# Peptides against a protein of PDB entry 5KEZ, part 26

Target 1, 320 residues: chain A of PDB entry 5KEZ
Amino acid sequence: NVAIYNPFRPWWERYQPVSYKLCTRSGNEDEFRNMVTRCNNVGVRIYVDAVINHMCGNAVSAGTSSTCGSYFNPGSRDFPAVPYSGWDFNDGKCKTGSGDIENYNDATQVRDCRLTGLLDLALEKDYVRSKIAEYMNHLIDIGVAGFRLDASKHMWPGDIKAILDKLHNLNSNWFPAGSKPFIYQEVIDLGGEPIKSSDYFGNGRVTEFKYGAKLGTVIRKWNGEKMSYLKNWGEGWGFVPSDRALVFVDNHDNQRGHGAGGASILTFWDARLYKMAVGFMLAHPYGFTRVMSSYRWPRQFQNGNDVNDWVGPPNNNGVI

## One batch from the design tools (peptide; aimed at target 1 W11 W12 H258 V307)

Design b2_p14_8_s2 (made by RFdiffusion4, then SolubleMPNN; from b2_p14_8, 11 letters changed)
Fold by OpenDDE base, seed 4:
Structure b2_p14_8_s2 (fold): chain B 320 residues (1-320), chain A 14 residues (1-14)
Amino acid sequence: as target 1 above (320 residues)
Amino acid sequence: TEALRQAVRKAIQH
C-alpha cells in the first residue's frame, strides 16, 4: 500500500493498495507465512481484509512511496506491480463530474465511481478479476481461512462472485479437503439506499451494521428502549438472516465516530456499556460474531471531529 | 452513513 507520512502512517493507508505484495507495516511475506502457519497449528484461523474494490487515491503522488517500494502512478492509473493500467479502472464508466461517488442513492455511481477518490477497479474485466483471484489464491495457498471483502457495497455482486469462483479450496494441510474460503462482505445497509445486503447473500456473509447501531441504542437506553426488547433480537429486529450475518459492536470506522450507527455505536471508550454489549453479542446465537481488538489513541476534538482519527495502532516509527 | 465512511477513509496525499 501507499506509505503516507502526512499524517504520519495513518491506519487508512492500508486501504490504499498499490500492489498485491505481502509487504506492509506488519511485515514481509515470509513473516506473514510464518504467522499463518503458527496460528493454524494451534487452531487459530486467519481471515484477510482484502481490499479489492480499488487501488490508492487518485491524488497520491507517483513514485515508490509504498510499503514494498513498488512504483505506482495514480495519475496514469499505472500499477506495474500487479500490473494494472488505465484500462483496468472505471474512469470511463463513472459519469459523475468529479469521478467520485456523488449520490449514494444511485447504485451505479456507488459501484462504478471512486469511493472518496480511491481509483475504482474495473471488476467487470476478467483480467482484473483474475489478478484479484491470484492475490487471494496466493493467500489461500499460504493457509488463510477466508476473507473480509472491503467495500463490497462498491462492487457488483456478480463481479465478486466471478472472483470467488476462481478461488482455490483451502490448504489441505490445515483444512478438510474441499473446504472453501470463509467470505464475509462489508456492506453498509442501514436502509434508505438502493444497495441492499441481500444483494450479496450469494457470495457469503455480510456485515450487519444494524446490529451495533441498534444494540448501542438499547444499551444506552435511548428512545426509551429496554433490554427486554431484545427478546426477538436478530431477524425479529429486521436484521439479515442469521446465517448471512456477521455481527459486531463496533469496527474501526464507526469507532472513530464515523460510519454506520453514528453516536449510538459503543466502543471501548465507554468501557462498561461496551462490555455489556460484547457480552450480550457473544451470548446470543444470532449471526457470526466478531470481537474488536483496538487501541487507545490521543483523541483531539475540534469542531466535533477528532483530528487524530487517523492514528493507527501502536507502532515503532511506523513499523507495527 | 456512507458520508461518514467517507470522512474516515482518506484518499488524498499531497
Scores: peptide ipSAE 0.068, ipTM 0.802, DockQ to the pose 0.135
OpenDDE base, seeds 1, 2, 3, 5: peptide ipSAE 0.058, 0.053, 0.045, 0.058; ipTM 0.798, 0.793, 0.789, 0.796; seed 3 fails the geometry check

Design b2_p14_8_s3 (made by RFdiffusion4, then SolubleMPNN; from b2_p14_8, 12 letters changed)
Fold by OpenDDE base, seed 5:
Structure b2_p14_8_s3 (fold): chain B 320 residues (1-320), chain A 14 residues (1-14)
Amino acid sequence: as target 1 above (320 residues)
Amino acid sequence: VDELRERVRKAIQH
């Protein structure tokens, strides 16, 4: 991915890829392979956060300022380490003035335009699908058990399916022969937008962001909410079917107080309430559960926003 | 009820 220095190595630089090389601040490919092997050998499975909707931001300077030193040029859409070129992006499909998503009520914009400037891959192209599949298959062959598909809301479900159809069976050294990768898709659907989580059920599980948002309001006793109302928690609250749900109290995004859930989201900052929420989540049978492991950062609120929400995990001069 | 719906990563920089 790109190396961002202003601010200094923010967490979100990880979501600006310039190649599919396993060479980032988390380590190199050999280290990753070693970790996967060690984890698999003790029954711990690895699921990769796969960033396949986009490459880096359109305004990032061209050069070799990347975690693996690969050259890239956002301006010309040149990512030779893949390789991608200008033919592999949706620039011509997006009809907004900025090239970015401007209206989330327009499903076409949401899927064909740039997410906050991130160069949007033309996932309709078999070439692009194949390059992504090669990346994911390499990970599968290493021994990962599945994937979180980042920004799935911004990809056409059919394009995702086309990629998934190219995937290998899981590595038979650790998984039963014929096993398929476990897929869960990040889709923010709190209602009010045309794109629905149900659009993606055919590809795998979907993140249920209503879970953390609603649980937060209940635990916080907002709006007269009571714990007794959780009697029909899950589908009874309008959530997706349990077998399609990936549930969580918070994630790396919404614990920063923005977007999906906002102030209702419980985090480690509210330790007692958070433990209550996580405990409830783990005790309740609804959905596939995910527990967050995060870190403290020097929060500084200005006008209701944390100006330090960019701060990444603890590091030593950029090295994690 | 929470009316938030937008992608959270709007805060990322370029």
Scores: peptide ipSAE 0.063, ipTM 0.767, DockQ to the pose 0.108
OpenDDE base, seeds 1, 2, 3, 4: peptide ipSAE 0.045, 0.046, 0.044, 0.041; ipTM 0.786, 0.769, 0.779, 0.758; seed 1 fails the geometry check

Design b2_p14_8_s4 (made by RFdiffusion4, then SolubleMPNN; from b2_p14_8, 13 letters changed)
Fold by OpenDDE base, seed 5:
Structure b2_p14_8_s4 (fold): chain B 320 residues (1-320), chain A 14 residues (1-14)
Amino acid sequence: as target 1 above (320 residues)
Amino acid sequence: TQELRDRVRKAIQR
């Protein structure tokens, strides 16, 4: 991914790829392979956060300022380490003035335009699908068990399916022969927008962002909400079917107050309430559960917003 | 709305 220095190595640089090389601040490919092996050997499975909707931001300077030193040029859409070129992006398909998503009520913008400046890959192209599949298959061959598909809301479900259809079976050294990768898709659907979680059920599980939002409201006792109302928690609250749901109390985005769920989201900053929410989540049978592991950062609120929401995990002068 | 979105700052350099 790109190395961002202003601000200094923010967490979100991780989501600005310039190649599919397994060479990041988390380590190199050998280290990753070693970790996957060690984890698999003790029954711990690895699921990769796969950033396949986009490459880096359009405004990032061209050069070799990346975690593996690969050259890239956002201005010309040149990512030779893949390789991608201008033909592999949706610039011509997006019809907004900025090239960015401007209206989330327009599904075509949401899927064909840039997510906050991130260069949007033309996932309709078999070439692009194949490059992504190669990346994911490499990970599968290493021994990962599946994937979180980042920004799935911004990809056409059919394009995702086309990629998934290219995937290998899981590595038989650790998984039963014929096993398929576990897929869960990041889709923000709190209602009121055209893109629905159900659009993606055919590809795997989806994130249920209503879960954390509603649970937060209940635990906080907002709007007269009561714990007794959780008696029909899950589908009874209008959530997606349990077998399609990946549930969580918070994630890295909404933990910072800018994601889906707003102020209702419980985080480690409210330790007691958070423990209650996580405990409830783990005890309740609805959905596939995900527990957050995060870190503290020096929050600085200005006009209700944390100006330090960019701060990445603890590091030693940029090295994690 | 802003409440329905994630990843707001993932391409914004300051």
Scores: peptide ipSAE 0.081, ipTM 0.828, DockQ to the pose 0.171
OpenDDE base, seeds 1, 2, 3, 4: peptide ipSAE 0.078, 0.082, 0.066, 0.067; ipTM 0.829, 0.837, 0.825, 0.835; seeds 2, 3 fail the geometry check

## One batch from the design tools (peptide; aimed at target 1 W12)

Design b2_p15_1 (made by RFdiffusion4)
Pose (drawn by RFdiffusion4):
Structure b2_p15_1 (pose): chain A 320 residues (1-320), chain P 15 residues (1-15)
Amino acid sequence: as target 1 above (320 residues)
Amino acid sequence: SAATTQWNNYKATMS
């Protein structure tokens, strides 16, 4: 991923890929393989956050400011370490004047245009689907059990299916024959938009962002909500079917208060209420549960938004 | 910076 130095090494630089080499601030390929093997050998599975909708920002300076030193040039669309060229991006397919996503009532541009200027991969091309699949198969053979598909709303459900069609079964040393990767797709669907999370049920589960937003408001006793109203918690509140939901109280993004749910999202900063919300979630049968494990940062709210929400993991001059 | 601008744009899309 791009090594971003202003601001200093933000957590979200990891969502701007430069290549598919397994080489990050978290470690190299040997350390990654070692982790996956050790965890599988004690029965704990690894799920990978797959960033496949885009490469890095179009305005990022060319050079080797990358976590493995790989060269890249966003202006010329050259990512030779993969390799990707200008033919591999949606510049000619997007119809907005800016080339970015401008209107979320237009389902097409949400898919074909750049998400906040991130170079949008042409996922309809077999070559691009193959390069992504090669990356995910490398992970599957190492032994990962599934994937979080980042920014799934900005990918066509069919393109995702075409990529998944190319995946190996899970490593037969640890998983039964014919096992398939666990897929959960990150789609923020609070209603009122043309894209529905149900559009993605063919590919795997989806993140249910309504879950934590509603639970936070209820536990905080905001907007007239009471815990007694949780008697019919689940699809009774308009959530996706339980067998398609990945649920959580907060995630790494919206724990910073700017996300789906804003200030209602309970986090470790609100420890007393947070424990209650996690407890309710873990006790209730709805959904497959994910628990957040975080790091502290110097929060500094100005106008209800944290100007330090970009701060990366604890580090000494960028080393985690 | 460009990265800060991009990040602010992202947060704006969450509104």

Design b2_p15_1_s1 (made by RFdiffusion4, then SolubleMPNN; from b2_p15_1, 9 letters changed)
Fold by OpenDDE base, seed 4:
Structure b2_p15_1_s1 (fold): chain B 320 residues (1-320), chain A 15 residues (1-15)
Amino acid sequence: as target 1 above (320 residues)
Amino acid sequence: SWAEEQYNKYVASLK
């Protein structure tokens, strides 16, 4: 991915890929292989956060300032390490003046335009699908068990399906022959927008952002909410079917007040309430549970916004 | 998926 130095190595640089090389602040491919092997050998499975909707930001300077040293040129849409070119992006398909998503009530914009300037891949193209599949298959062959698909809301479900149809079975060294990768898709659907979580059920599980948002209000006793109201927690609260839900109390985005859920989201900053929420989540049978592991950072609020929301995990001069 | 199967087994074991 792009190496960002202003601010200094933010967490979100990880979500600006310039190649599909397994070479990042966390280590190289050999180290990753070693980790996956060691984890698998003790029954711990790895699920990769796969950034496949886009490459890096359109305004990032061209060069080799990347975690693996790969050259890239956002201006010309040149990512030779893949390779991608201008033919592999939705520049011509997006009809907004800025090239970015401007109206989230326009599903076409949401999927064909750039997410906050991130170069939007033309996932309709088999070439692009294949390159992504190759990346994911490489990981599968290493021994990962599945994927979180980042920014799935911004990809056409059919394009995702086309990629998934290209995926290998899981590595038989650790998984039964014929095992399929676990897929959960990040889709923010709190209602009010045309793209629905149900659009993605055919590809795998989806993130249920209503879960953390609503649980937060209940635990916080906002709006007269009571714990007793959780008797029909899950589908009874209008959430997606349990077998399609990936549930969580918070994620990296809404932990920082962004994405979905707003101030209702409970985080480790509210330790007692957070433990209650996580405990409830783990005790309740609804959905596939995900527990957040985060870190403290020096929050600095200015005009209601944390100016340090970019701060990544504890690191040694950028190396995690 | 493998994970789904494992999770389902786990959930079932809680019943």
Scores: peptide ipSAE 0.378, ipTM 0.876, DockQ to the pose 0.017
OpenDDE base, seeds 1, 2, 3, 5: peptide ipSAE 0.060, 0.061, 0.047, 0.035; ipTM 0.784, 0.787, 0.778, 0.760; seeds 1, 2, 3 fail the geometry check

Design b2_p15_1_s2 (made by RFdiffusion4, then SolubleMPNN; from b2_p15_1, 9 letters changed)
Fold by OpenDDE base, seed 3:
Structure b2_p15_1_s2 (fold): chain B 320 residues (1-320), chain A 15 residues (1-15)
Amino acid sequence: as target 1 above (320 residues)
Amino acid sequence: SAAEEQYEKYVASLK
């Protein structure tokens, strides 16, 4: 991915890929393979956060400032380490003036335009699908158990399906023969927009962001909410079907968030309430549970927003 | 809702 130095090596640089090489601030491919092997050998499975909707930001300077040293040129859409070129992006499909998503009520913009400047891959192209599948298959062959698909809301479900249909079975050294990768898709559906979580049910589980938002409200006793109201927690609260839901109290994004659902999100900053929420989540049968492991950072609030929400995990001069 | 959209946009802006 791109190495960002302003701000200094933020967490979100990981979501700006310039190649599918497994060399980042976390380590190289050999180290990753070693970790996966060691984890699998003790029954701990690895799920990769797969960034496949986009490459890096359009405004990032061209060069070799990347975690693996690969050259890239956002301006010309040149990512030779893949390789991708200008033919592999949705620049010509996006009809907004900026090239970015401007209206989230326009599903075509949400899918075909750049997410906050991130170069949007033309996932309708078999070439692009194949390159992504090759990346994911490499990980599968290493021994990962599945994937979180980042920014799934911004990909057409059919394109995702086409990629998933190219995936290998899991590595039989650790998984039963014929096992398929576990897929969960990050889809932010709080209602009010045309894109729905249900659009993605066919590809795997989806993130249920209503879960953490509503649970936070209840635990905080906001708006007259009571614990007794959790009697019909899950589908009874309008959440997606349990067998399609991946649930969590917080994630890396909304842990730093504000706005709808943002303020109610419980995090480790509110330790006692957070433990209550996580405990409830783990005890309740609804959905597939995910527990967040995070870190402290020097929060600095300006106008109600943390200007240091970019801060990544503890590191040694950018190396974790 | 507008509030929900703003949250989505905020999340997006983190990247």
Scores: peptide ipSAE 0.021, ipTM 0.631, DockQ to the pose 0.111
OpenDDE base, seeds 1, 2, 4, 5: peptide ipSAE 0.017, 0.020, 0.019, 0.016; ipTM 0.556, 0.631, 0.555, 0.554

Design b2_p15_1_s3 (made by RFdiffusion4, then SolubleMPNN; from b2_p15_1, 9 letters changed)
Fold by OpenDDE base, seed 5:
Structure b2_p15_1_s3 (fold): chain B 320 residues (1-320), chain A 15 residues (1-15)
Amino acid sequence: as target 1 above (320 residues)
Amino acid sequence: SAAEDQYNKYRESLK
């Protein structure tokens, strides 16, 4: 991914890929293989956060400022480490003036235009699908158990399916023969937009962002909400079917106040309430549960916004 | 919507 130095190595640089090389601040491919092997050997499975909707931002300077030193040129859509070229992006397909998503009520824009400047891959192209599948299959062959698909809302479900149809079975060294990768798709659906979580049920599980938002409201006792109202928690609250739901109290985005529940989201900063929420989530049978493990950072609020919400994991001058 | 606003706030931080 791109190496950003202003601010200094933010967490979100990880979501601006320039190649599919397993070479980031977290380690190199050999180190990753080692970790996956060690984890699998003790029954701990690995799921990769796969960024396949886009490459880096269009405004990032061309050069070799990346975690593995690969050259890239956003201006010309040149990512030779893949390789991708201008033919592999949706620039011509997006019809907005800016090239960015301008109207989230237009599903076509949401999927064919750039997400806040992030170069949007032409996932309708078999070439692009194949390059992504090769990346994911490499990970599968290493021994990962599945994937979180980042920004799934911004990909056509059919394009995702086409990629998934190219995936290998899981590594038989650790998984039963014929096992399929576990897929969960990040789709922010709190209502009010044309794209729905149900659009993606055919590809795997989806994130249920209503879970953390509503649970936070209840535990915070906002609007007179009571724990007793959780009697029909799950589908009874309008959530997606349990067998399609990936549930969580918070994630890396909304613990930074970046939406998908707003201020209702409980985080480790609210220790007591957070433990209550996590305890409830783990005790209740609804959905597939995900528990967050995060870190503290020096929050500095200005006008209601944390100016340090960019801070990544603890590090020593960029070295984790 | 409130959800959209918060979502955009996050995505804008990626620039």
Scores: peptide ipSAE 0.028, ipTM 0.722, DockQ to the pose 0.098
OpenDDE base, seeds 1, 2, 3, 4: peptide ipSAE 0.024, 0.024, 0.028, 0.026; ipTM 0.702, 0.701, 0.715, 0.700; seeds 1, 4 fail the geometry check

Design b2_p15_1_s4 (made by RFdiffusion4, then SolubleMPNN; from b2_p15_1, 11 letters changed)
Fold by OpenDDE base, seed 2:
Structure b2_p15_1_s4 (fold): chain B 320 residues (1-320), chain A 15 residues (1-15)
Amino acid sequence: as target 1 above (320 residues)
Amino acid sequence: SWAEEQYEKYRESLK
């Protein structure tokens, strides 16, 4: 991915890929392979956050300022380490003046235009699908068990399906022969927008952002909410079917006040309430549960926003 | 998926 130095190595640089090389601040491919092997050998399985909707931002300077030193040129859409070229992006397909998503009520813009300037891959092309599949298959062959698909809302479900259909079975050294990778898709659907979580049910599970938002409201006792109202928690509250839901109290985005859920989202900053929410989530039989493991950072609020929301994991001068 | 199957088994074990 791109190496950002202003601010200094933010967490979100990981979501601006310039190649599919397993070479980042976390380590190189050999180190990753070693970690996966050690984890699998003791029954811990690995699921990769796969960024496949886009490459880096269109405004990032060309050069070799990347975690693996790969050259890239956003201006010319040149990513030779893949390789991608100008033919592999949706620049001509997006009809907005800026090239960015301008109206989230237009599903076509949401999927065909750039997410906050991030170069949008032409996932309709078999070439692009194959390059992504090769990346994911390499991970599968190493021994990962599945994937979180980042920014799935911004990809056509059919394009995702086409990629998933190219995936290998899981590595038989650790998984039964014929096992399929676990897929869960990040789709923010709190209602009111044209893109629905149900559009993605055919590809795997989806994130249920209503879960953390509503649970936070109840635990905080907002609007007269009571714990007793959680008796029919799940589908009874209008959430997606349990077998399609990936549930969580918070994630890295809404922990920083971004994404979905607003101020109702509970985090480790509210330790007592957070423990209550996580405990309830683990005890209640709804959805596939995900527990957050995060870190503290020096929050600094200005006008209601944390100006240090970019701060990544604890590191030594950029080295994790 | 493998994970789905394992999760279901886990949930059943909690009953």
Scores: peptide ipSAE 0.395, ipTM 0.882, DockQ to the pose 0.017
OpenDDE base, seeds 1, 3, 4, 5: peptide ipSAE 0.339, 0.067, 0.316, 0.364; ipTM 0.863, 0.672, 0.857, 0.870

Design b2_p15_2 (made by RFdiffusion4)
Pose (drawn by RFdiffusion4):
Structure b2_p15_2 (pose): chain A 320 residues (1-320), chain P 15 residues (1-15)
Amino acid sequence: as target 1 above (320 residues)
Amino acid sequence: SDFETMATEMLNEAS
């Protein structure tokens, strides 16, 4: 991923890919393989955050400011370490004047245009689908059990299916024959938009962002909500079917207060209420549960938004 | 860290 130095090494630089080499601030390929093997050998699975909708920001300076030193040039669309060229991006397919996503009532541009200027991969091309599949198969054979598909709302459900069609079964040393990767797709669907999370049920589960937003408001006793109203918690509140939901109280994004749910999301900063919300979630049968494990940062709210929400993991001059 | 400890404790209690 791009090594971003202003601001200094933000957590979200990891969502701007430069190549598919397994080489990051978290470690190299040897350390990654070692982790996956050790965890599988004690029965704990690894799920990978797959960033496949885009490469890095179109305005990022060319050069080798990358976590493995790989060269890249966003202005010329050259990512030779993969390799990707300008033919591999949606510049000609997007119909907005800016080339970015401008209107979320238009389901087409949400898919074909650049998400906040991030170079949008042409996922309809077999070559691009093959390069992504090659990356995910490398991970599957190492032994990962599934994937979080980042920014799934900005990918066509069919393109996702075409990529998944190319995946190996899970490593037969650890998983039964015919096992398939666990897929959960990150789609923020709070209603009122043309894209529905149900559009993605053919590919795997989806993140249910309504879950934590509603639970936070209820536990905080905001907006007239009471815990007694949780008697019918689940699809009775308009959530996706339980067998398609990946649920959580907060995630790495919206724990910073700017996300789906804003200030209502309970986090470790609200430890007393947070424990109660996590407890309710873990006790209730709805959904497959994910628990957050975080790091501290110097929060500094100005106008209800944290100007330090970009700060990366604890580090000494960028080394985690 | 304290957050990691808290998360572990919550998982142990739920077990």

Design b2_p15_2_s1 (made by RFdiffusion4, then SolubleMPNN; from b2_p15_2, 6 letters changed)
Fold by OpenDDE base, seed 3:
Structure b2_p15_2_s1 (fold): chain B 320 residues (1-320), chain A 15 residues (1-15)
Amino acid sequence: as target 1 above (320 residues)
Amino acid sequence: SEFEEMAREILEEAA
C-alpha cells in the first residue's frame, strides 16, 4: 500500500493499495506465511481484510513511496505491480463532476464513483476480477480461512459473486477437503439509502452496523432504553437474519466516529460499559461475533472531532 | 469480581 507520511503512517494507509504484494509495515510475505502456519497449527484461523474495491487515492503523488517499493501513478491510473492501467478503473462510468461519490441516494454513484478519492476499480471487467481472484487465491493457498471484503457497499453484488466464483477451496493441510472461504462483507446499512444489506446475502455474511449502534444506546440507557427490551434482540430489532449477520460492538471506523453508529458506539474508552456490551454479545446467540482489539492514541478533539483519529497502532518509526 | 458484578447488573436490569 501507499506509505503516507502526512499524517505520519496513518492506519488508513492500509486501505490504499498499490499492489497485491504481501509486503507491508506489518511484515513481508514469508513472515505472513509463517504466522498463518503457526496460527493454523493451533486452531486459530486467519481472515484477511481484502481491499478490492479500489486502489489508492487519486491525489497521492506518483512514485515508489509504498510499503513494498512498487511504483505507482494515481494520476495516470498506472499500477504496474498488478498490473492495472487506465482501462481498469471506472473513471468513464462515474458521471459526477468531482469523480467522487456525491449522493449516497444514487446507487450507481455509490458503486461506480470514487469513495473519498479512492480510485475505483472496474470490477465488471473479467481482467480486474481475475487479478483480484489471483490475489485472494494466493492467500487461500497460504492457508487463510476467509475474507472480510472491505467497502462491499461500493461494489456491485454480482461483481463480488464473479470474483468469489473464481476462488479455490481452502488449503487441505488445515481444512477439510472442499472447504470454501468464509466471506463477510462490510456493508453499512442503517436504513434510508437505496443499497441494502440484503443485496449481498448471496455472497456471504454482512456486517450488521445496527447491532453496535443499538446496543450502545441500550447499555448507555439513552432515550429510555432498557435492557429488558433486549428480550427479542436480533431479528426482532429489525436486524438481518442471524445466519447472515456479522456482529460487533465497534470497529476501527466507528470507534473513531466514522462509518456508522455515531456517538452511541461503545469503545474501550468506556471500559466498563464496553466490557458489558462485549460480554452480552458473546453470550447472545445472534450473529457471528467479532471482538475488536484496538489501542490508545492521543485523542485531540476540535469542534467535536478527534483530529488524531488517523493514528495507527503502536509502531517503531512506522513499522509495526 | 468485576465480571460477576457486571453480570448481576445485566440480569437485574433485564428482569
Scores: peptide ipSAE 0.139, ipTM 0.859, DockQ to the pose 0.068
OpenDDE base, seeds 1, 2, 4, 5: peptide ipSAE 0.109, 0.046, 0.135, 0.054; ipTM 0.849, 0.767, 0.856, 0.809

Design b2_p15_2_s2 (made by RFdiffusion4, then SolubleMPNN; from b2_p15_2, 7 letters changed)
Fold by OpenDDE base, seed 1:
Structure b2_p15_2_s2 (fold): chain B 320 residues (1-320), chain A 15 residues (1-15)
Amino acid sequence: as target 1 above (320 residues)
Amino acid sequence: SEFEELAAEILAEAA
């Protein structure tokens, strides 16, 4: 991914790829392979956060300032380490003046335009699909069990399906023959927008962002909410079907006080309430549960916003 | 245990 130095190596640089090389501040490919093997040998499965909607920001300077030293040029859409070129992006398909998503009520903008400047891959192209599939299949070969598909609402469900159809079965050294990768898709659907979580049910599970948002309001006792109202928790609250839901109290985005769920989201900063929420989630049968493991950072609030929400995870690798 | 304590708190709040 791109190495960002202002601010200094933020968490979100990991979501700006310039190649599909397994070479980041978290380690190299050999180290990753070793970890996956050790985990699989004790029954712990690995699911990779796959960033396949886009490459890096369009405004990032060209050069070799990346975690694996690969050259890239956002201005010319040149990513030779893949390789991608200007033909592999949706620049001509997006019809907004800025090239970015301007109206989330326009599904075509949401899927064909740049998410906050991130160069949008043309996933309708078989070449692009194949490059992504090769990346994911390499991970499957290493022994991962599945994937979180980042920014899924910004990809056409059919394009995702086309990629998934190219995936191999899981590694038979650890999984039963014929096993398919576990897929869950990040789709932010709190209502009010044209893109729906149900658009993606055919590809696998989807994130249910209403879960953490609503649970937060209940546990916080906002607006007169009572825990007794949780008797019909799940589908009764308008959530997606249980067998399609990936549920969580917080994620890395909304843990920072903004995004889907807003201030209602409970985090480790509110330890007691957070433990209650997580405990409830684990006890309740609705959805596939995900527990957050995060880190503390020096929060600094200005005008109600944490200006240090960019701070990345602890890292002692000074080389990359 | 901590889990038992948290469970009790949740149940108390739900009552």
Scores: peptide ipSAE 0.121, ipTM 0.848, DockQ to the pose 0.074
OpenDDE base, seeds 2, 3, 4, 5: peptide ipSAE 0.036, 0.067, 0.063, 0.035; ipTM 0.754, 0.819, 0.806, 0.756

